# Peptides against a protein of PDB entry 3B8E: the designs that were tried, part 221

Target 1, 230 residues: chain A of PDB entry 3B8E
Amino acid sequence: PFLIFIIANIPLPLGTVTILCIDLGTDMVPAISLAYEQAESDIMKRQPRNPKTDKLVNEQLISMAYGQIGMIQALGGFFTYFVILAENGFLPIHLLGLRVNWDDRWINDVEDSYGQQWTYEQRKIVEFTCHTPFFVTIVVVQWADLVICKTRRNSVFQQGMKNKILIFGLFEETALAAFLSYCPGMGVALRMYPLKPTWWFCAFPYSLLIFVYDEVRKLIIRRRPGGWVE

## One batch from the design tools (peptide; made by RFdiffusion4, then SolubleMPNN)

Design b2_p28_7_s3 (from b2_p28_7, 26 letters changed)
Fold by OpenDDE base, seed 4:
Structure b2_p28_7_s3 (fold): chain B 230 residues (1-230), chain A 28 residues (1-28)
Amino acid sequence: as target 1 above (230 residues)
Amino acid sequence: DELEKLLEELEKRAKELLEKVEELLKKL
């Protein structure tokens, strides 16, 4: 998300505080829960890696985990961001290069895609209105991510949902997202304005996309063992 | 008010870090 913010020079889609809330609040408990997940049966049957020839962490695993899933998460967040800004009169094309003028408090005549002028205060309200939905989108997408990370080759349907701690983590993450989204004072304290309930559903297609993508990936791995997708 | 100031400071520092990263990336 942050790299796209830099490259595209768009208004900040996710505040630093919201990033910290994700990293510290929503990611830790689920990550810990994965340590208690039952090992995939095929992973445990594999021969130990040769520490002299194999890297401790396979570069392919790193690329899949951080590259592919992270990109889908980012796309989900940005989709939500662009939809909210478009609903407020700022089309995605108009946002390109707008950051400098957007963040300047002395410029009170920034035009939207329809020629409406926006004051600095109005722009910041819209920006902060995007932070909460972006955060919630990440949380919803993380549901799928946590579920798929349980296995490398087996389908989620084969491995099952036996980790009670993971299930608890999903509920906790959701409860935290709801708290941050709807608790009075979060707009002032965290610059997270209240979210319309409908925006929770904006993330579901991307959560489903991650799930489908991973199941397809796993299916390919099962059909073509030793491929680049493994 | 203190929390808001802290958040503003954090945001300012984050922006400064961003600018530094951008400058570093431009040098690469």
Scores: peptide ipSAE 0.014, ipTM 0.344, DockQ to the pose 0.017
Fold by OpenDDE base, seed 2:
Structure b2_p28_7_s3 (fold): chain B 230 residues (1-230), chain A 28 residues (1-28)
Amino acid sequence: as target 1 above (230 residues)
Amino acid sequence: DELEKLLEELEKRAKELLEKVEELLKKL
């Protein structure tokens, strides 16, 4: 997310506080839940045929899979960001290179895609309005990520939802997201303005995409054992 | 009010750091 912000010179889609909330708040309990699930999953049960090569390959494949999932998460967040800005008059193409003028406190006449002028304060309200939905989008996409991480090879439908800690992690993330999104004072304290209920749905296509991606990946692994997709 | 000022200062410092990183990247 931060790299795209730099490269595209767009207004900041995800604030530092929201990044910290993701890294420290939402990822911790899920990571713990996955650590417990690893002992029960097929991830640990397969002895590598060649301990040196197969371990290295598995580490690379895990890194690639997490990298791909992370890209889908980021795309979901950016999609939500662009939707909100577009609803406020800023089309994605207009955001390119806008950061310099956007962040300048002395420029109070930044035009949107429709010629409406925005004061610095108004722009910052819109920017901070994007932070909460971006965060919530990441959380909703993480629901799918947590569910798919239960197994490397088996479908979620085969393994089922047996881990109570994982379920607790899902509820904890959701509760945290709801708290940060709707608790009075979060806009002032954390620059997280209230989320419209409709913006929760912006994440669902990407959550579904991750789910479908992983099921397809697992299906390929089952059909072609020892392939590069594993 | 103090927390808001602290957050604004943190944001300012983060932006300044970002600009420095961008300048360094342009020099590479």
Scores: peptide ipSAE 0.008, ipTM 0.310, DockQ to the pose 0.016
Fold by OpenDDE base, seed 3:
Structure b2_p28_7_s3 (fold): chain B 230 residues (1-230), chain A 28 residues (1-28)
Amino acid sequence: as target 1 above (230 residues)
Amino acid sequence: DELEKLLEELEKRAKELLEKVEELLKKL
């Protein structure tokens, strides 16, 4: 999200505070919970990792985390962002290059795609209205990310959901997301204005897409060990 | 109020850093 904000010079889609809430709040407990996941049923059939040749974090893990899954996650957030701005009169094409004028507090006549003028305060309200649903979209996608990370090769249906700490992590991140979205004063403290409940559902197609994609990938790995997908 | 000012300053610094990165990207 931050790279597109830079490259496209659009209004900030996700605030720095919301990024910190993701990294420190919603991600930590779920990530730690993976350390308590039960071993895959086939783990003893695998050769031990060679610490000299096999990196713990390899190009495949980076490609999965930052390339494929991270891209789908970002697309979900940006979709929500563009829909909200479009509903407020700012079409995606009009947002290109708008950041400089958008962030200038002395310009109170920034026009939307329909010629309506927006004050600095009004623009900041709509910007902060985008932060919450972008954040919630990330959390909803993280549900799928956490579930798929339980196993490298086995299906989630084969592994099951027996890790109580992981289940707790899913509830914790969801409760935190709900608290940040709906608690009075969060608009002032974190610049996160209340989210319409309907926006939670905007992320579900992306979570489902990630889940289906990973299950298909794991199915291919099980059927064709040593393939290009492994 | 102090927290809001700190957050605004942090956001401002982040945006300034972003503008510098944009300038670097435009030179590439």
Scores: peptide ipSAE 0.018, ipTM 0.371, DockQ to the pose 0.017; fails the geometry check
Fold by OpenDDE base, seed 5:
Structure b2_p28_7_s3 (fold): chain B 230 residues (1-230), chain A 28 residues (1-28)
Amino acid sequence: as target 1 above (230 residues)
Amino acid sequence: DELEKLLEELEKRAKELLEKVEELLKKL
């Protein structure tokens, strides 16, 4: 998100506070939960891997898969960001290059896509209104990411939801997202303004996309063991 | 009030860092 903010010169979609909430609040418990995940049922049935050749390839492919998932996650966040700004009169095309004027406190007549003028304070409220939904979008997409990370090869439907700590992690990150989104005073304390309930659904297509992507990937790996997708 | 000041300072530092990165990118 920060790189796109620089390259596209758009208003900041994700604040430092929201990043800290992701890293410390929503990612820790899920990451720990994965350490306690039950090994795949087929791992013990596989022949011993060649430790010299198989480690490097597996690390590169895992890194690539997580990179692709991270891109889909970012796209979901930006989609939610653009929806909220569009609902407030700023179409995506109008946001390109707007950052300089947007962040200038002395400019109080920034026009939206419909010719309405926005004061600095009004613009900052809209910007901070985007931070919470972007955060929530990341959490909703992380539901799929956390679920798919349970296995490397087996379908989630085959492995099942056996790790209670993982289920707790999903609940905890959701509860934290709801708390930060709806608790009175979060707008003042953390600059996280209340989220419209409808904005939670903006992330669902991307969560589903990640889930489908990983199930397809795992299906290909199962059908073509030793292929370039493994 | 102190938290708001800290957040404003953090935002200011982040913007300064951004400007430096932009300057570096313009030199690339």
Scores: peptide ipSAE 0.008, ipTM 0.330, DockQ to the pose 0.016

Design b2_p28_7_s4 (from b2_p28_7, 26 letters changed)
Fold by OpenDDE base, seed 5:
Structure b2_p28_7_s4 (fold): chain B 230 residues (1-230), chain A 28 residues (1-28)
Amino acid sequence: as target 1 above (230 residues)
Amino acid sequence: DELEELLKKLEERAKKLLEEVERRLKEL
């Protein structure tokens, strides 16, 4: 998020508070849940491998997969961000290079894509209105990520949802997202303004994309053992 | 109020860091 903020010079899509909520709220329980995840059903069927070479390969492949998933998560967040700004009159093309004027508290006549002038306060409300939906988008995409992380090779449909801690993590992060989005005073305390319920659905295509991507990846791994996709 | 002030300070620090990164990128 910050890299695109710098490169595109757009208003900040994700605040510090939302980052902290991701790190402390949404990532901790999933990380713990993965430590208690059941072994894949095919682990006991695998032949002994070279532990030195295979460790390095597995680390690289896991890193690439998570990097790709993280990129899809970011795309989902930015999609939601652009939808919200567009609903408020700021089309994506107009946001390019706007940050300097956007963040200047002395400029109270920043125009949107339709020629409407926005005060500094109005702009900050819109900016902070994007923070919560971006966070929620990450949570919704993490539903798919957490489900797919349960296995490296087996389909989710084959392994099932047996880890109660993982299931709890899904509900916990969703409950946290709902609390931060709709609890009165969050706009003042955390600058996380209320999320329209419809904005939750902006992330669903990306959540589905991650799920499909991982199932396809796992399918390729099953069909081509030892390939570059593992 | 203290949390809000801390958040403002963090935001200001983040903005300064971003400005520094932008400055360095423009110098390249």
Scores: peptide ipSAE 0.007, ipTM 0.253, DockQ to the pose 0.017
Fold by OpenDDE base, seed 3:
Structure b2_p28_7_s4 (fold): chain B 230 residues (1-230), chain A 28 residues (1-28)
Amino acid sequence: as target 1 above (230 residues)
Amino acid sequence: DELEELLKKLEERAKKLLEEVERRLKEL
């Protein structure tokens, strides 16, 4: 998100505080939960043939998988961001290069795509209105990530949802997202204005996409052991 | 060892987040 903000010079879609909330609040408990997840029975039975090469390959594959998932998360967040800005009169094409004028407090007549003028205060409200749904989108997508990370080869349905810490992580992420979205004062403290409940559902297609993608990936790995997708 | 390193990185990020939240709360 921050890289696209810099490259495209668009208004900031996700604040630094919200990024930190994602890193700490939504990634920490899941990461701990994965440490307590039972290794797949098939992984523990195979001695590494070459500890150096097999470890490096596995680390690269994990890194690539997380990278791909992270890209889908970012796409979901940006989709939500562009929809909200478009609903407020700023079409995606007009956001390109707008950052300089957007962040200038002395410019109070920034025009939207329809010629409406926006004061500094008004456009900052719109910016902060985008932070919450972007964050919530990431959290909803992370539900799928947390579930799929339980296994490397087996379907989630085969491994089951026995890890109580993982389940706790899902609820903790959701509770944190709800707290940051609806607690009084969070709009000022974290620049996250309250979100309409309907926006929680806007992320579900992306969560489903990740889930389907990973299940298909795992299915391919199971059917073709040693393929390029491992 | 890798898990401990990850936990340390997460702890450092947590501290930075807390500091930022506290800073923002003081600006209110």
Scores: peptide ipSAE 0.007, ipTM 0.295, DockQ to the pose 0.054
Fold by OpenDDE base, seed 1:
Order: structure tokens, then sequence, then C-alpha cells
Structure b2_p28_7_s4 (fold): chain B 230 residues (1-230), chain A 28 residues (1-28)
């Protein structure tokens, strides 16, 4: 996300505080949940025939899967960012290269895509308004990630939501997202302005995409055991 | 139950750390 901000020279889609909230708040509980689930699954697994090669392959596959999921999460966040800015009059094409003028406090007449002038203060409000939805989008996409990570090979429909730690993680990250989004003073304290309820739905297509992706992956694994997708 | 308690403790610690970082960032 931060790399795209630099490369595209767009207004900051995700603030440092929001990044910290993601890293500390939303990633820790899922990571712990997954660590315990992996430990439980690994205890149940017979010793790998070759512990060095089989662990290495499994770690590489997990790393690649997380990388792909992380990319989908980032895309979801950026989609939400672009939707919000578009709703405020800034089309994605107009945002390219706008950062310099956007961040200049002396420029109070930055035009949107419709010729409306925006003061520095107004621009910063809309920028900070994007931080919360971006964060929430990551959380909503992480719901899908947590649910799919529960099962390596089986469909979510086959194993169900049996892991209490997973459920707790989902509630925790959702509660954190709701707190950061709607608690009075968060706009001043965290520069996270309240989220319109409609913006929660911006993440749902990406959550669905992750579910579909994982189900397709698992389906391929089930049909071709030992294939390159494992 | 122990895991949930550990998770809660970690969450509380993370929140406190976040608040401290935010306070420091505001002072910058």
Amino acid sequence: as target 1 above (230 residues)
Amino acid sequence: DELEELLKKLEERAKKLLEEVERRLKEL
C-alpha cells in the first residue's frame, strides 16, 4: 500500500496510525489463532517422512498463499479508497500525481474532477476519512482469510466454524474496527473519522474473492493431490 | 480459556502500545 502511494503519487490512502492498528490490532490475533491451529494440526499429522524438505515446501506454500491474500487485501483497501474519493469528487485518474498539491497547505483551491475547489483542511478531512475505511476493508477481508486458513485442504463448508479462537479473533478484529470507526474522539486521537455504514460493503467483493479463490484452490488440491498448487 | 486470556492480555498490551505510539506521534 505505501509503495503504491509513493509510485502513483496519490494522496495518502493509509496513515501511519492506521498501519499500526493493522499490524498490532488485526494481525496479531489472527496470527496467534493460526499458530495454535497449525500447532494442533501439526500434532495430529504424522511426522513428515522428510521433515526438512516437507517443512520447507509447506512453509513456501504458506508464504506464497499469504502473499497472494495480502495482495487481495491491499487491492480491496485501494478499491475502498478510490470509491470514497470518487464519492467526494476525486476520480482515480485525477488522483495520479495530485499528492504534491494535496499536501501543500498553501494551496486551498485544489480542484476535484468536477471543478470543485477544496481547501487544505477539507482535503485532509477526506484523506483521513479514507484511513478508517481502508482499515475496515482489511479487517473484513481478514474475516475471509481467517476462515479459509482454518482449513488447508477441506472446504469451509465441510469443517465449519469449530475453532473458538478463530471466532474470537473475528469478533476481536471486528470490535476493534467498530471502536476505531465509531468511538467519539477517534477522529482527533487517531485521525480516523467515522465510517459510513455503506463503506463496509466495499470489502465484501474482495472477501468473496478470497473465499472463491481458496475454494477453487482446495478443489484443485482435492482433484490433483500432489500437484503444484499444494 | 487460558488461550483466550492470553489473547486478551496481548490485545490489551497492543492497545496500550498503540496509544503510546499515537501519543508520541501527536507530540511530533
Scores: peptide ipSAE 0.008, ipTM 0.266, DockQ to the pose 0.067
Fold by OpenDDE base, seed 4:
Structure b2_p28_7_s4 (fold): chain B 230 residues (1-230), chain A 28 residues (1-28)
Amino acid sequence: as target 1 above (230 residues)
Amino acid sequence: DELEELLKKLEERAKKLLEEVERRLKEL
């Protein structure tokens, strides 16, 4: 989000506080939960052919998979951001290069894609209205990420949901997202304005995409043991 | 109101830092 903000010169899609909440609140507990996840039964039963090379290959493949999932997650967040701005009159193409004028408090006549003029305060309200949905989108996508990270080869349907700590992590991040989204004063304190309940569903297609991606990946691994995707 | 003002100050500082980072990136 921050890199795109700089490169594309778009209005800030995610505030610094929300980034900190992701890093400390929504990523830390899940990461701990994964550390307590029982090793996948097929991983534990597999003898590495070469412990040195197979570890390196596995680490590279895991890193690649997480990188791809992270990209899908970011796309989900940006999708939500662009939809909200579009609903407020700012089409994605119009946002490119708009940051300078958007953030200038002396410019009170920034035009949207339809010629409507926006004051600085109105623009900031819209910007802060985007922060919460972006954050919530990340959390909802993380549900899928956490679930798929439980397994390397087995389908989620085969492995099941056994880690209580992971379930707690899912609950915790969701509760935090709900608190930050709906608790009075969050708009002032954290620049996270209240969220329409419908925006929680904006991330679902991306969560589904992650599930499909991971299941396809795992299916390939099962059908082609020792392949490049393992 | 005080919290909002503090937040605005933090935002302004963050913006200045961003502008500096952007400047440095353009110099690369």
Scores: peptide ipSAE 0.005, ipTM 0.228, DockQ to the pose 0.016

Design b2_p28_8_s1 (from b2_p28_8, 25 letters changed)
Fold by OpenDDE base, seed 1:
Structure b2_p28_8_s1 (fold): chain B 230 residues (1-230), chain A 28 residues (1-28)
Amino acid sequence: as target 1 above (230 residues)
Amino acid sequence: ELVEEVERRALELVEEARRLIEEAERKL
């Protein structure tokens, strides 16, 4: 997210406080919950042929998978960001390079894509209105991530939802997202303005995309054991 | 009353966290 913000020079899609809420609130508990997930029986029963080489290959494959998932998460967040700004009159193309004028408090006549002038205060409200949906989008996408991370090779439908700690993690991150989105004063405290309930659904296509991607990946691994996708 | 107290405490904690973050950001 932050890299695209720098490269595209767009208004800040996600505040530092919101990033910290993601890192501390939504990533830690799920990560701990996954540590208590029952290891896939097939992984632990395979004696590595070469512990050093097989470990390195596995670590590389895991890192690539997480990198891809993280990229899809970021795309989901940015999609939500662009939709919100577009609904407020700022088309994605118009946002490119706009940051300098956007963040200048002395410019109170920044025009949107339709020629509407926006005061600094109004711009900051719409910017902060994007923080909460971006955060919520990450949480909703993390649901899929947590669910798919249960097993490396087995389908979610085969493994099931047996880990109570994981279910608790999903509940906790969702509750945190709801709290940050709807608790009075969060707009002032965290620059996270209240979210319209409809925006929770904006992330669902990306959550589904991750789920489908992982299921397809796992299906390929099951059909072609020892393939490069493993 | 309990909900309001929880909300109040949550807001206080968030404000404290925000201050700490802002202080950290100023040091960076």
Scores: peptide ipSAE 0.000, ipTM 0.276, DockQ to the pose 0.037
Fold by OpenDDE base, seed 2:
Structure b2_p28_8_s1 (fold): chain B 230 residues (1-230), chain A 28 residues (1-28)
Amino acid sequence: as target 1 above (230 residues)
Amino acid sequence: ELVEEVERRALELVEEARRLIEEAERKL
């Protein structure tokens, strides 16, 4: 997210505090749940025929899978960001290079894509309005990520949702997202303005995309053991 | 105020990093 902000010179889609809340808050319980489930899955692993090569391959595959999922998560967040800004009159093409003028406190006449002038305060309200939906989008996409990470090779439908820690992680993330989105004072403290309930649904297509992607990936791995996708 | 200061400092660091990257790209 931050790299795209720098490269595209767009208004900040996700505040530093919200990034820290993702990194330290939302990812911690999932990471713990995955660590426990990895331990269970490693107990079920037949001894690797070649411990060094199979471990290295598995680490590379995990890194690639997390990298790909992370990209889909970021795309989901950015989609929500661009939708909100477009609804407020800022088309994605107009946002390119706009950051310099957007962040300038002395410029109170930044034009949107329709020629409407926006004060610095109005722009910051819109920016902070994007932070909460971006965060919530990441959380909703993480629901799918947690569900898919439960199984390395098997379909989610084959193992079912038996891990209580995973379920707890899903509830904790959801509760945190709800707290940060709707608790009074979060707009001032974290620059996260209240989220309209409709914005929770903007993440669902991306959550579904991750789910479908992982099921397809797992299907390919099952059909072609030892392929480059594994 | 503290959040705004942290955000400002973070943005300053980003601008500095960007300048360094642009300078490095000009030297290549």
Scores: peptide ipSAE 0.000, ipTM 0.194, DockQ to the pose 0.015
Fold by OpenDDE base, seed 3:
Order: sequence, then C-alpha cells, then structure tokens
Structure b2_p28_8_s1 (fold): chain B 230 residues (1-230), chain A 28 residues (1-28)
Amino acid sequence: as target 1 above (230 residues)
Amino acid sequence: ELVEEVERRALELVEEARRLIEEAERKL
C-alpha cells in the first residue's frame, strides 16, 4: 500500500497509525497462534529435516506465499480505496500526481474528475473516509490468510478449527476492526471515519479468492508431491 | 499529540522518500 502511495503520488490510502494497528494489533495475535499450531503439528510427525537445505526452501516458499498473499491483500485495499474516491468524484487516473495539491492547505479549489472544487477540509474528509474501509478490507483478507496458514499441505477442512488461539485471534482482529471503525473519537484520534456496514462485504470476494487459491495450491501439492508449486 | 506527531514525521519521511524516488525517476 505505502509503496504505491509513494510511486503513484496519490492521496494517502491508509494512515500510518492504521498501518501500525495492523502490524501490532491485528498481526501479532494471529502470528502467535500460528507459532503454537506449528509447534503442535510438527512435533508429532516430522523426521529430522536437514537444517541447511530444508530451512532455506521452506523459508523461500513461506516468503513467496506471504508475499503473494500480501500483494492480494494490498490489491483488495486499493480496490476499495479507488471505489470510494470514484464515488466521491475522483477517478483513478485523476489521482495520479494529485497528492501535492491534495495535501496543500492553501489550495482550496482542487478539481475532481467532474470539475467540482474541493476544499482542503473536504479532501481530508474523503481521505480519512478511505482509511477505515482499507483497514477493514485488510482485516477481512487476514481472516482468509490465518485460516489458510493453519495448514501447509492439508485442507483446512481436514484439520478443522481446533486451535482456540487462532479462533481468539480472528475474534480479536474483528473486534479491533469494529472498535476502530465505530468507536466515537476514532475520527480524531486515528483519522478513521465510521464505516458503512456495506463496505465489510467489499472485501469478501478477495478473501474468498485467497481461500480458493490456497485450497487449489494445496490440492496440487497433495496430488503432485515434489512439483514446481512446492 | 504523540500520534499526530508520529503521523506528521511519518508523512515527512514519506514525502522525502517520494522526492527521492521522483528525482531518481527523472534521472532515469
């Protein structure tokens, strides 16, 4: 998200504080939950791996999987961001290079794609309106990520939702997202304005896509052990 | 206030990084 903001010179899609809330609030409990689940599953069934060759391959595969998932997550957030700005009169093409004028407090006549003038305050309201649904999109996609990361090779349906810590992590993320989205004062403290409940559903296609993608990947790994997808 | 200051500094760092990228892109 942040790299595209820098490269495309677009208005800030996600506030720095919200990024910190994702990294520290939503990712920590899930990461801990996965560490516990890996310890339980690996202790019972693995022959001693060669620590030099098998770690490097597994770390590369994990880094690639997380990199791909993170990219899909970012795409989902940006889709939501561009839809909101387009609904407010700013088409994606018009946002390219607009940041300099967007963030200038002295320019109160920034035109949208339809020639409507926007004051600095109005522009910042629209920007902050994008932060909440971008954050919620990330959280909803993270639900899929946590569920898929639970199993490396087996389908989620085979292992089931027995990890109470993972379930707790999903509820904690959701509760945090709801708190940040609807608690009074979050618009001032975190620059997150209240989210329309309909925007929660905008992320569901992306979470479903990730889930289907990972189940297909796991199915391929199960059918072709040692294939190029491992 | 601390959150706003961290946000301000983060935005400043982003603007510096952006300027550096734009300068690099203009040199390419």
Scores: peptide ipSAE 0.000, ipTM 0.195, DockQ to the pose 0.017
Fold by OpenDDE base, seed 4:
Structure b2_p28_8_s1 (fold): chain B 230 residues (1-230), chain A 28 residues (1-28)
Amino acid sequence: as target 1 above (230 residues)
Amino acid sequence: ELVEEVERRALELVEEARRLIEEAERKL
């Protein structure tokens, strides 16, 4: 998310404090839960890695987790961001390069895609209106991410949902997202304005997409063992 | 007024933290 913010020079889609809340609040418990997940049956049948020659975490697993899944999460968040800004008159093309003027408190005549002028205060309200839905989108996509990360080759349907800690983590993330979205004062403290309940559903297509993507990936791995997709 | 001042200070702190993180990321 932040890299796209820098490269595209768009208004900040997600606040730094909100990112920290994701990293520390939502990702930690689920990550711990994965350590207690039952190992995949095919992974357990493999010879133990040589800790001197093999990295503890396979670089392929790292690249898959941080690269592919992170990109889908970012795409989901940015989709929600662009939809909200478009609903407020800012089309995606107009946002390119707008950050400098957007963040300048002395510029009160920033035009939207329809020629409406926006004050600094109005722009910041719209920006902060995007933060909460972006966060919620990430949480909803993380549901699918956590589920798919349980296995490398087996389908989620084959491995099942036996990890009670993972299930708890999913509920905790959801509860945290609800708290941050609706608790009074979060607009001040975290720049997270209250979210319309309808925006929770905006992320579901992306959560489904990541799930389908991973199942297809796993299917390819099962059909072509030793491929670049593994 | 106090809420607005707290909001302003919180905003400033978050912007400062953002700048520091951006600077740290540029140095890495």
Scores: peptide ipSAE 0.006, ipTM 0.225, DockQ to the pose 0.019

